Peptides against a protein of PDB entry 3WG5. Designs and how they scored, part 31

Target 1, 218 residues: chain A of PDB entry 3WG5
Amino acid sequence: LAKNIVYVAQIKGQITSYTYDQFDRYITIAEQDNAEAIIIELDTPGGRADAMMNIVQRIQQSKIPVIIYVYPPGASAASAGTYIALGSHLIAMAPGTSIGACRPILGYSQNGSIIEAPPKITNYFIAYIKSLAQESGRNATIAEEFITKDLSLTPEEALKYGVIEVVARDINELLKKSNGMKTKIPVNGRYVTLNFTNVEVRYLAPSFKDKLISYITD
Target 2, 218 residues: chain A of PDB entry 3WG5 as posed
Amino acid sequence: LAKNIVYVAQIKGQITSYTYDQFDRYITIAEQDNAEAIIIELDTPGGRADAMMNIVQRIQQSKIPVIIYVYPPGASAASAGTYIALGSHLIAMAPGTSIGACRPILGYSQNGSIIEAPPAITNYFIAYIKSLAQESGRNATIAEEFITKDLSLTPEEALKYGVIEVVARDINELLKKSNGMKTKIPVNGRYVTLNFTNVEVRYLAPSFKDKLISYITD

## One batch from the design tools (peptide; made by RFdiffusion4, then SolubleMPNN)

Design b1_p10_4_s3 (from b1_p10_4, 7 letters changed)
Fold by OpenDDE base, seed 3:
Structure b1_p10_4_s3 (fold): chain B 218 residues (1-218), chain C 218 residues (1-218), chain A 10 residues (1-10)
Amino acid sequence: as target 1 above (218 residues)
Amino acid sequence: as target 1 above (218 residues)
Amino acid sequence: SFIEPIELAS
């Protein structure tokens, strides 16, 4: 029986336009092979809002389901990572990971202090993150509080509050738990039921360029 | 006689994925109207390498000529701005502007000191910037020295060394001087001769989103 | 945190 393919790729570090290139490359490979889905193992402290918005758009334009998996244990989907997750077809987290802390900042001062974003920027991102949550049928109140309270959640809390869909220890448990779930946003205008029966898992490695970019962002 | 349209838009501040969105929006508008060209008035201290590479790619995929104009006097195309310029169909500078200083860095330390990029990253960007210069028939030696010597040039020097094509005080002088020039890179696989006779100049304003992003990057 | 662009900083 021809096996359905699930791709798995890692994106680690700061969210940048290089991170966009990684997402674009990985999703494109999986699209070309008509994969059942791609799982992105995400570990990020945050990044650029612009890169984040482009990544969200790229995910939403995907011909296949994109699953954001906060992995491994100890990883985070902080700031920009939370927005990306909320813009995706399914969110999973490993035990011992975190999601949230989405308050926008202008940057860091010379003394390492946060430069606060003006209220208009904060309000823009509140509206944006709430939109992502609403479109995906996730908790828009908590999404707002990721900004207004700088809230961070455990996987168990995030699941409980309806921010994420799956808590899983590894890829096998993720596939098992998400099998038969519908995507939280459409794929090509339709909600897809994930079929992880009889699947082959294929791992995508970072390109040389992707590795170089990680060194710029690390 | 139906006037050819030239669009003019401003991109100011750090090069980010939001800057990519600005480029994409502006170029798309000009493409939709089959404009003769779009002129981007650029003023940047630099920004993200990833965003820069995506912007270069977007420019190269443009259905119309994209002219980078370092403007107004006092503006710069520093770091990422130089790469973007070198990736464009035509480079212009106003008197009193600068271009160069392309040395990649990993970021700033807590004490405000530059964190040096490892040699492998520096060498990657040397190869990349030389590629942009070579593809556009611009001075690849000086392009390399923008990194290796952290060189910055005046408009007159940049013109003299074959880095840029035009020195112009304003849009009218730019249109006059660039009229009849061929693009330095192809548009849809062909080098285009710019026709700025009988043109209407249309200014594009930043969107509300673009304005918000500028505040995040300023 | 907004990751500052890896500045191709001057």
Scores: peptide ipSAE 0.022, ipTM 0.301, DockQ to the pose 0.303; fails the geometry check
Fold by OpenDDE base, seed 1:
Structure b1_p10_4_s3 (fold): chain B 218 residues (1-218), chain C 218 residues (1-218), chain A 10 residues (1-10)
Amino acid sequence: as target 1 above (218 residues)
Amino acid sequence: as target 1 above (218 residues)
Amino acid sequence: SFIEPIELAS
């Protein structure tokens, strides 16, 4: 029987238009191969809201389930990463990771201080993040508090509060725990039951362009 | 008599954190050499608001006058470029250029359509752009209309409405026309009278990093 | 051409 393929790709660093290109490329590859799912190992401090919204939309348009996995230990789905996670079909976190801190800002001043977003912007993103939570059947109150209180959660807290679906140490444990779960949002209008029996895990490498841009941002 | 030095540098493309680095580098060089001014030849479709605000702040902190020159013909100071210009000590435009179209957006959707900014965001940038205009003694009503009507102006219109100070075909005409003008905002707390008599024009080349990033974005 | 103002704080 043709093994169900699960793709795994890494997205690390700031969320930018280039990060959108990475998501698009990775998901497209997984779609082309009719994968059971793609797992995106996410480690981000945050980034651009435009790129974030485009990424969320790209995930929502995916023909296959997209699992956001906050990985490895020490990684975060901070700020934009939390929105991306909440827009995905399943959220997993490794022990020693974090999610939250979603307050929008206008940027950093020359002295490195934060330029605060006006209430008008903050309230837009509150409505947006709550919508993502509601659509996915996740905790909309906590989603709001990611902004209003700049709340950050551990994997255990996030699971307890119904923000995420899985805590897993590695890909194998993630596949085991998420097997038989329904996606939290539809895939092509249907809630998909994940089938991770007899799967082939296929890792996607970053492109040369991906590596080069990472080198410019590091 | 030691010739007054005027630096000229080019900033082309989207406004990003890298664009901030270019502004910072160019202005710093001009400051170190105690230049009479630096002219930034600007051609931008727009970009990030955070980077824009940082650039405006960097210009406002400049120890020497920073002149934004929308150049060459066909160039624009669109969106973020208009804010940068309004935050500068003097604005010039070449014939066949444009300024304006300052409406904030949240980004572009997957289909390339604009994601509109909520009224809350739009009103913040209205207040901000009006502040820049008021502080520089420029037309705050037109500055607002750059957002509310997505207004774009020709150099002749921008001059007529008191948005800009100079229309010039080239650097030589710019220097001639701006000679004896006062900066529209202070330099180190003082309005500086520009002295472009017996000047040496010194062009700053983009760094290798600047060239490489341009190559990645083209 | 639009200013994309909003960063989500890192």
Scores: peptide ipSAE 0.054, ipTM 0.370, DockQ to the pose 0.859; fails the geometry check
Fold by OpenDDE base, seed 4:
Structure b1_p10_4_s3 (fold): chain B 218 residues (1-218), chain C 218 residues (1-218), chain A 10 residues (1-10)
Amino acid sequence: as target 1 above (218 residues)
Amino acid sequence: as target 1 above (218 residues)
Amino acid sequence: SFIEPIELAS
């Protein structure tokens, strides 16, 4: 039986291979403890598509439910963050957060201008994000529009459009509202009904490595 | 016995989690075929420190020698690329390439200005890059100066200073010059003497995934 | 305190 433990960890900043390592570490800890779930407080402007895909895969391979919580107010699950959210077992957003803006780019030019992705890449990610939405029973039309229109949504809009499952101001409200919800994707091949009745909340701190999310930049 | 096969693959662009996947895929293919070595034609301005560290680790875990070749002319192993090179079994550079400029930054401000890393992070990467240099028997003083002075070197300078092992104009010259060289770090716990006598060169193409180095950006 | 992502930038 799962322990009445819910882990909470923060992931903030650009989605990178390090972010993957953070997800992996956090989920692994929670898996090892047979937690009821892990909540990832996500605040990301986006990042690397590959890291994103690996993170999505890691979430989907989780032995426990992974809840993406766009938090705190002012945070976003932008770009890669949206994909990660859509690949997760449950999405929550705090008021004043955003989700969407998923257009792939090849990078920035020397002048800082966006280098647009070719249509083939855009179409790949359209198909990918739609797949995530469909697999999770979320709004695939809006998921597509996150790319095609670079659409961003408020929590209220995202809830309304069936992109997310919960709007919550804090962890307690999230636990309360998500209690009894079914995961939007399976855990170990089955949809899990979340049980957040009388849970112990355990906060995971970033490791030193997790803190050293370093860019060795141009 | 290793097949008389040398793989050659290209990695170009920013160092990301996808770049890690590329390294992993390429090295894995070459490992599976018991190649004599893999040459990675590297052209990078830098990228993510975490991805870089993972790539270095992946190289160091390789069952075969991984040669970083800064190629073609005009290419660089800048920033993260330098760390990757220093973590590899052999470094080569083509004429007209560069290596160095390793100062960590936290990113770019909204105006595109560099956000400097705090001293603690800078010092961490100084220690890290020096470790890579020392472990590989390369110039740790210059490795430090890649950060402290943001130093960049020509192939000739890098060779002179003992940062790299080979200056080569092309793959054939690289194979010729590196034949009989000992790897600068061990392969499976032992330093390998490279044997590029009568090798078959196999070029690895990027996968579709590898081509889709997409940034899902801000 | 999250250490902000370090970009190894040129």
Scores: peptide ipSAE 0.023, ipTM 0.323, DockQ to the pose 0.289; fails the geometry check
Fold by OpenDDE base, seed 2:
Structure b1_p10_4_s3 (fold): chain B 218 residues (1-218), chain C 218 residues (1-218), chain A 10 residues (1-10)
Amino acid sequence: as target 1 above (218 residues)
Amino acid sequence: as target 1 above (218 residues)
Amino acid sequence: SFIEPIELAS
């Protein structure tokens, strides 16, 4: 029987293999407890495309709804974060957050200049981001423009354009607003109607390993 | 029956979840073909600690010997790359390469300054890198100094100090010098004596996905 | 072939 539990966890920083491990761990915990959903409070400037794609796949394979919540105010679901959001069951944003800026790049030059991706790569990610949008019933035109125009949107704009589903100031408002919504992608092949009536909110802390991995960077 | 095949693949750039996927794919191919070994030509400035730890684990779980070869000249096994090397069955370096510089950092500040890891994290990675060295019969003191002194070594120094096993200019010299060596860590619970007599060298190319993942960076 | 890490930068 589905427990009236909603997990909340935070993922912050660059999207890497560690971020994948965090997603996997958090979702696994929530799955094991048959949670109604997990909310991932996401704050990322972006990261690696591979890690992003793996995270999207992990979300799509989730046995429970995964809600991406761009939080707190000042946070972003930038670049890779936008893809992850678009791959999720529900997207929420707090006021004062942003989403978009999805142009793929090869990296940064020694002088800090962006090394542009070749058209073939850009076109691949255009197709990919549009597929995520289409599969989730979100605005595919705006999703493309996140790349082609390096567009960033406010929560209100993103909601208006049908990129996201909820604008909420906190978890309580998010739960209230998303209660009764259907997931934008399937859970185990079915669109789930979220039931946040009489839920217990459980916060997941980062593991010790999670805390360590942020330290061996280039 | 062990085929007289040695695979060679290249992994270049930052250590990320994609790098893990590359290692996994390459090693899996070599395992499936019952190769004598796979040589990974490594050129990395470092990367993420989580990805690094997963890569180390993947190498340690390999059904065949994984040789890390810091190549070509000018390449490095820096930071995360050193950990990966120390976790492998054999380390080789080409002349003009480097290994070390393993100090964990939280990242870079907006001004490009390094954000130092707290002592607890630094000590964790000291213990970790020393364990890798000890388990592989390599110089644990130098491994620690890769962190505590941010030490970098030449191939000749690294060989002299017992950090690495081979200095070789190319794959042919590497095969020649490493022939008859025992792996520094077990393969399926046993130390393997490398047999590079009458080997076919097969080069693995990156997948299309491998080529794409390099473009969605921060 | 530079398998450059594809970064999705903001």
Scores: peptide ipSAE 0.035, ipTM 0.353, DockQ to the pose 0.314; fails the geometry check

Design b1_p10_5_s1 (from b1_p10_5, 4 letters changed)
Fold by OpenDDE base, seed 3:
Structure b1_p10_5_s1 (fold): chain B 218 residues (1-218), chain C 218 residues (1-218), chain A 10 residues (1-10)
Amino acid sequence: as target 1 above (218 residues)
Amino acid sequence: as target 1 above (218 residues)
Amino acid sequence: SAIEPIELAA
């Protein structure tokens, strides 16, 4: 039987417009090949809210399931990364990763101190993160607490509280555990049951542009 | 008599962390040479609030007067550019330029629609822009209206309303008109009277990094 | 063009 394809791509660092381009490129390749899914290995401290919202929208518009996988061990889906995860079709985390810390800020002052966002921004993002949680059938109370308490969770806590769907050590364990799961949001207007029984895993590399941008922003 | 130096540098495009690096580099060079002032030719549609706040702070920490010059004709100091201008030691505009349109947004959605900032962000930036206007002895009511009415002004209107100090067609006219003006904010804790009677104009070029970043962000 | 102000930084 012809093997269904699962793509795997890595997105690391600050969430920016360039991160959107990476998501868009990776998802588009997987869509063009009619992949069973794409797994995005995510490691981010956070980033821009605009880029985050565009990424969430791009994931929601995907013609294939987009699985956010907080990976490797030591990685995080912090701040913007949590929103992206909550906007996705399935969330997985590796042991030793974290999710949360979603308090919006205006940025950092020159001394490295946080410039606090005013309460209405906090309230806007509370409403937004709660909507993502509700739409995906995830824990909206904990989603709110990611902001209001700046809460960070372990994979085991996030699974227990119904924030994420899978804890997995690697891609093979992720595919095994998520096989037969329904997507937490629709794909082309329908909840899809993931079928990873006979798949070929294909890795996508960052483009030359992606590498160049990272080198200039670092 | 040894000519005092006035530096001129161009900053164009989106206000980002890279724009901060340009401001910092240009001001630092002018500080090291004990310049009489630096003129920043500014043309920006806006950008990030964090970068904007850091740029304002860098200008306020300058050991020399920083003149923001909205230039050339057709340029704007829109959004973040207005805040930067209001945070500077002197604002000049060329004929056919604009200033204002300071309503904060969260960003743009994929369809290009503005994601509106909630009212408390608007109020935060109202307070911030009013503080910049008050500290610089500029029109705080108009500064507020740059947000609340999304007001944009011509150079002549901005001068009339006490938002800016100079309308000038070129660097020579700017130097002539601003000669003998006091800075609108302190330089090293003192209001400085600009002396452009016997100056050498030196142009600073963008660094190789600045050119590379602009090429990747365009 | 509006100030795109908000970082969701950790």
Scores: peptide ipSAE 0.112, ipTM 0.426, DockQ to the pose 0.855; fails the geometry check
Fold by OpenDDE base, seed 5:
Structure b1_p10_5_s1 (fold): chain B 218 residues (1-218), chain C 218 residues (1-218), chain A 10 residues (1-10)
Amino acid sequence: as target 1 above (218 residues)
Amino acid sequence: as target 1 above (218 residues)
Amino acid sequence: SAIEPIELAA
């Protein structure tokens, strides 16, 4: 029996192989407890494309709905964070957050300037991000422009353009607004209607290993 | 006339001179609008002692109550963040956050090891953190142990030991629980009873300059 | 007196 439990966990900082391990751990806990959903509070400037693709795949393989919540105010789902959001079952944003700026780069030069990716790589990620948008019934034109124009959107713009599903100030407002919504991608081959009536909210803490890496990466 | 407005703003990352400018800007906006309070959602590993002391002084000079909220889950008010919290009108923590680890250091060696502060400096900060705890009617023994034992506490422990005033999952629960509480330090020479009945919550976004520095420090 | 850059790092 699915428990009337919603998990909330945080993913913060750069998207790396370690961030994949965090997503995997959090989703696995929520799956094992047959949660109604997991909400991932996401705040990221971006990161590695390989880790991002693995995270998207892990979300798609989830046995429970994964809601990406760009949170708290001032947070972003920049670059890799946008891809992850577009690969998820529902996207929410807090006021004062942003999403977009998805242009792939090869890295930073010694002076902090961006090293541009060759057109072949850019076109690959255009195709990929458009596929995520199309599969989730989100705005594929804007998804492309997140790369081609390095576009970033406010929550209000992202909602208006059909990139995201919810604008919410906090978890309680998110649960209230997303209650009765269908997932934008399937869970176990079916679109799920979220039931956030009489739910218990459970917060997941970062592991000791999670805390250690945030210290090393800061 | 004081507006029934509560501001919410975020301070994230290392405590620096720039973090002081953020605190000053946010508090100034809330003062100008005669807000009932400002809630600062704090997530910090620590930072510079000079900036920390300036921030504490700026909070003490505030014309409105400043509530430090260690948020979101997984965040910390570590080191300098603990001093800032102890210098504030009210401390709240979200589940899965931490507070403490206040041992002063001179910096990091080239291999990432800590360079210990001399006993004179450690004793200075013991006296300082104890003064903040005493002035706010918080646990001065635990405040000392944040340095001498490098102690870190959970929200439940911090509440139990009388370090903090509120454990709350989100802003709505924070407002509900802190409603009718008195500030732990004076506002304009008086202890203020918080009135969060029928309040408008206003989120303050980071300035463009705030966003730029987060990009440079990451 | 330059306040020595004392880092309060955890």
Scores: peptide ipSAE 0.024, ipTM 0.287, DockQ to the pose 0.204
Fold by OpenDDE base, seed 1:
Structure b1_p10_5_s1 (fold): chain B 218 residues (1-218), chain C 218 residues (1-218), chain A 10 residues (1-10)
Amino acid sequence: as target 1 above (218 residues)
Amino acid sequence: as target 1 above (218 residues)
Amino acid sequence: SAIEPIELAA
């Protein structure tokens, strides 16, 4: 019986154009092999809005389900990471992780203080994050509060409020819990039912470029 | 006779947090040696607004004059580079370079198309770029048009309109033409008259980190 | 490239 393949890849650190390249590469590999899904183990404090939007688009254009998994314990899908998660086919979180804190900023001053974004930026991202939540059938009110209140949630809270679909301690528990779930957004115009029966898990390693970027950006 | 030292360093590529580190390092070296000035040979298509603002602040906090030199021929101080230039003590350009195109964007879509910034972002950066021009006694109307019309100028046009102070083919011509000029903004609260008589030019090399970043970002 | 002003940082 041909085993269904599930790819697992890690993306850690700030969301940049290089993070987009990582997402694109990983999803492309999984698409080429007609994987049942790809799981992205995400740990990010945030990053660039442009890269985030491109990542969301890349996920939405995926020929296979893309599962964002906030992992390991201690990780976060903060800011840009939350948008990416909300743009994905399924969100999972490990216990001891967080999601939210989506306020757009212009950056950090030399003093380490936040440079506030003007209200139109904030309003643009409110509309954008709400659209991602609505399109995925997730809690758009909480998605807005991720910006307006700079709210962060635990996995249990995020699940309770309908922001995420799964709380799982590891990949095996994730596969078990998400088996038979429908994707929250379409894959090629269709909501896909995940089939994690008789799965082979394949781990994707970072490229040399990915490692080098991480070394410089971390 | 103790030769006045002028440092020269190159910054090329996208404006990022690493570009800030380069500016900070180069200016710090020149400050420590009580240089008469540092010349930054700038070639950038643009980059991050946060990094740009930090670079502008770092220049404004400099204990010595920071001269932005759009160099070599074919280079640009586009977008973020224009703000950096306008935040500096003196702007020079080589023939065959450009400055301007300062419209803020949210980024590029997957199709390579520009994602437009909402009007409040644009208005924020209009106010900001105009302040830099006004503070430096440069053309604030043209600075605004760098955004509103996405205007780019030649060195000759930029000089004519009072955006820049010097057109120079090389470092020697720059030093000659800028000798006896006052800085366009204060250094430690004082407008400094540049003294390039009996100058020793010292070139600063990129660090290993700088080289590595350039290799990844280019 | 235009100034990309927006960080989504936590």
Scores: peptide ipSAE 0.068, ipTM 0.428, DockQ to the pose 0.862; fails the geometry check
Fold by OpenDDE base, seed 4:
Structure b1_p10_5_s1 (fold): chain B 218 residues (1-218), chain C 218 residues (1-218), chain A 10 residues (1-10)
Amino acid sequence: as target 1 above (218 residues)
Amino acid sequence: as target 1 above (218 residues)
Amino acid sequence: SAIEPIELAA
């Protein structure tokens, strides 16, 4: 029986290999405790596509529901963050957050201009993000437009378009609104109905390494 | 007239956006001084493809020759490091270093197994690495094999196969051996003949941020 | 340490 425990952790900054380690650590802790879910408060401008894909895979392999919560207000799940969200069991956003802007770039030129990714790469990520959306029963058209139009959405738009599942101001509202929802992707081969009735919220602190990385990536 | 100055800087650890900033900073300093060249002592297991591509582009845009020196002994220019090297004006390796292992991966699975890149990505990087090799007059077949066979080479092998230009134990030997060599790619549209006669070697220290990043990525 | 895929920067 799952414990009526929900873990909450924060991941902020650029998505890197260290971000994967954070996700892995946090999810592992929550798995070990047979938590009802883990909520990852995500605020990222984006980052590495590989780390993103690894994170998505780690989420998909999770023995418990992983909720991506774009939080706090002013936060974003931009670029890689959007993919992570779309690969997760549930997406929530706080008011004043954003999601999208998923165009792959090769980077920034010396003048600060974006070096566009070759069409082959763009097309790969289009296919990938659409797959994530489709697998999660989310809007694949908008997912594509996150790349093709560099689209960013408000929480309200994202909810309206079926990109996300919840708009919530805080963890308590998130738990309340997501209670009884099914995960958008399977957990251990089954869609789980979230039971946030009488849950204990446990906050996971970032490791020292996590803090240091966040400080550098900010 | 170029000053008879050669800058030397170190870049160690994973190739990230911060590594790009390091390259940019170091090259910019050397450009500002109209240095004869900059030598980057590189030790990397790899890292981000985008950061790598940005670094390559930054090197190619350099107003001065950028020499990648795989150093010290025990160091590697693995994966992204190989691309950076192949994109540079001259490659040197110290004895006991390695170059190669350029197979793109999507990352590592939870069990530590490599998540292989889709063939489309692999093929993209094959084309890219071959282009770098061809543009630099280096062995494009071996460059491809860095991916297809996950090939890693010793300095002696890399020299023998025409992947690199110099095997050198230290900066002094590097300067001595590379003196009079032409850059393998253009500098400001011209292949430059390196003049390391009576050069002043100036070491660039890593910034505090560079040190912190290195500490985290190690 | 493989060539990590492209950044998805915003």
Scores: peptide ipSAE 0.079, ipTM 0.552, DockQ to the pose 0.723; fails the geometry check

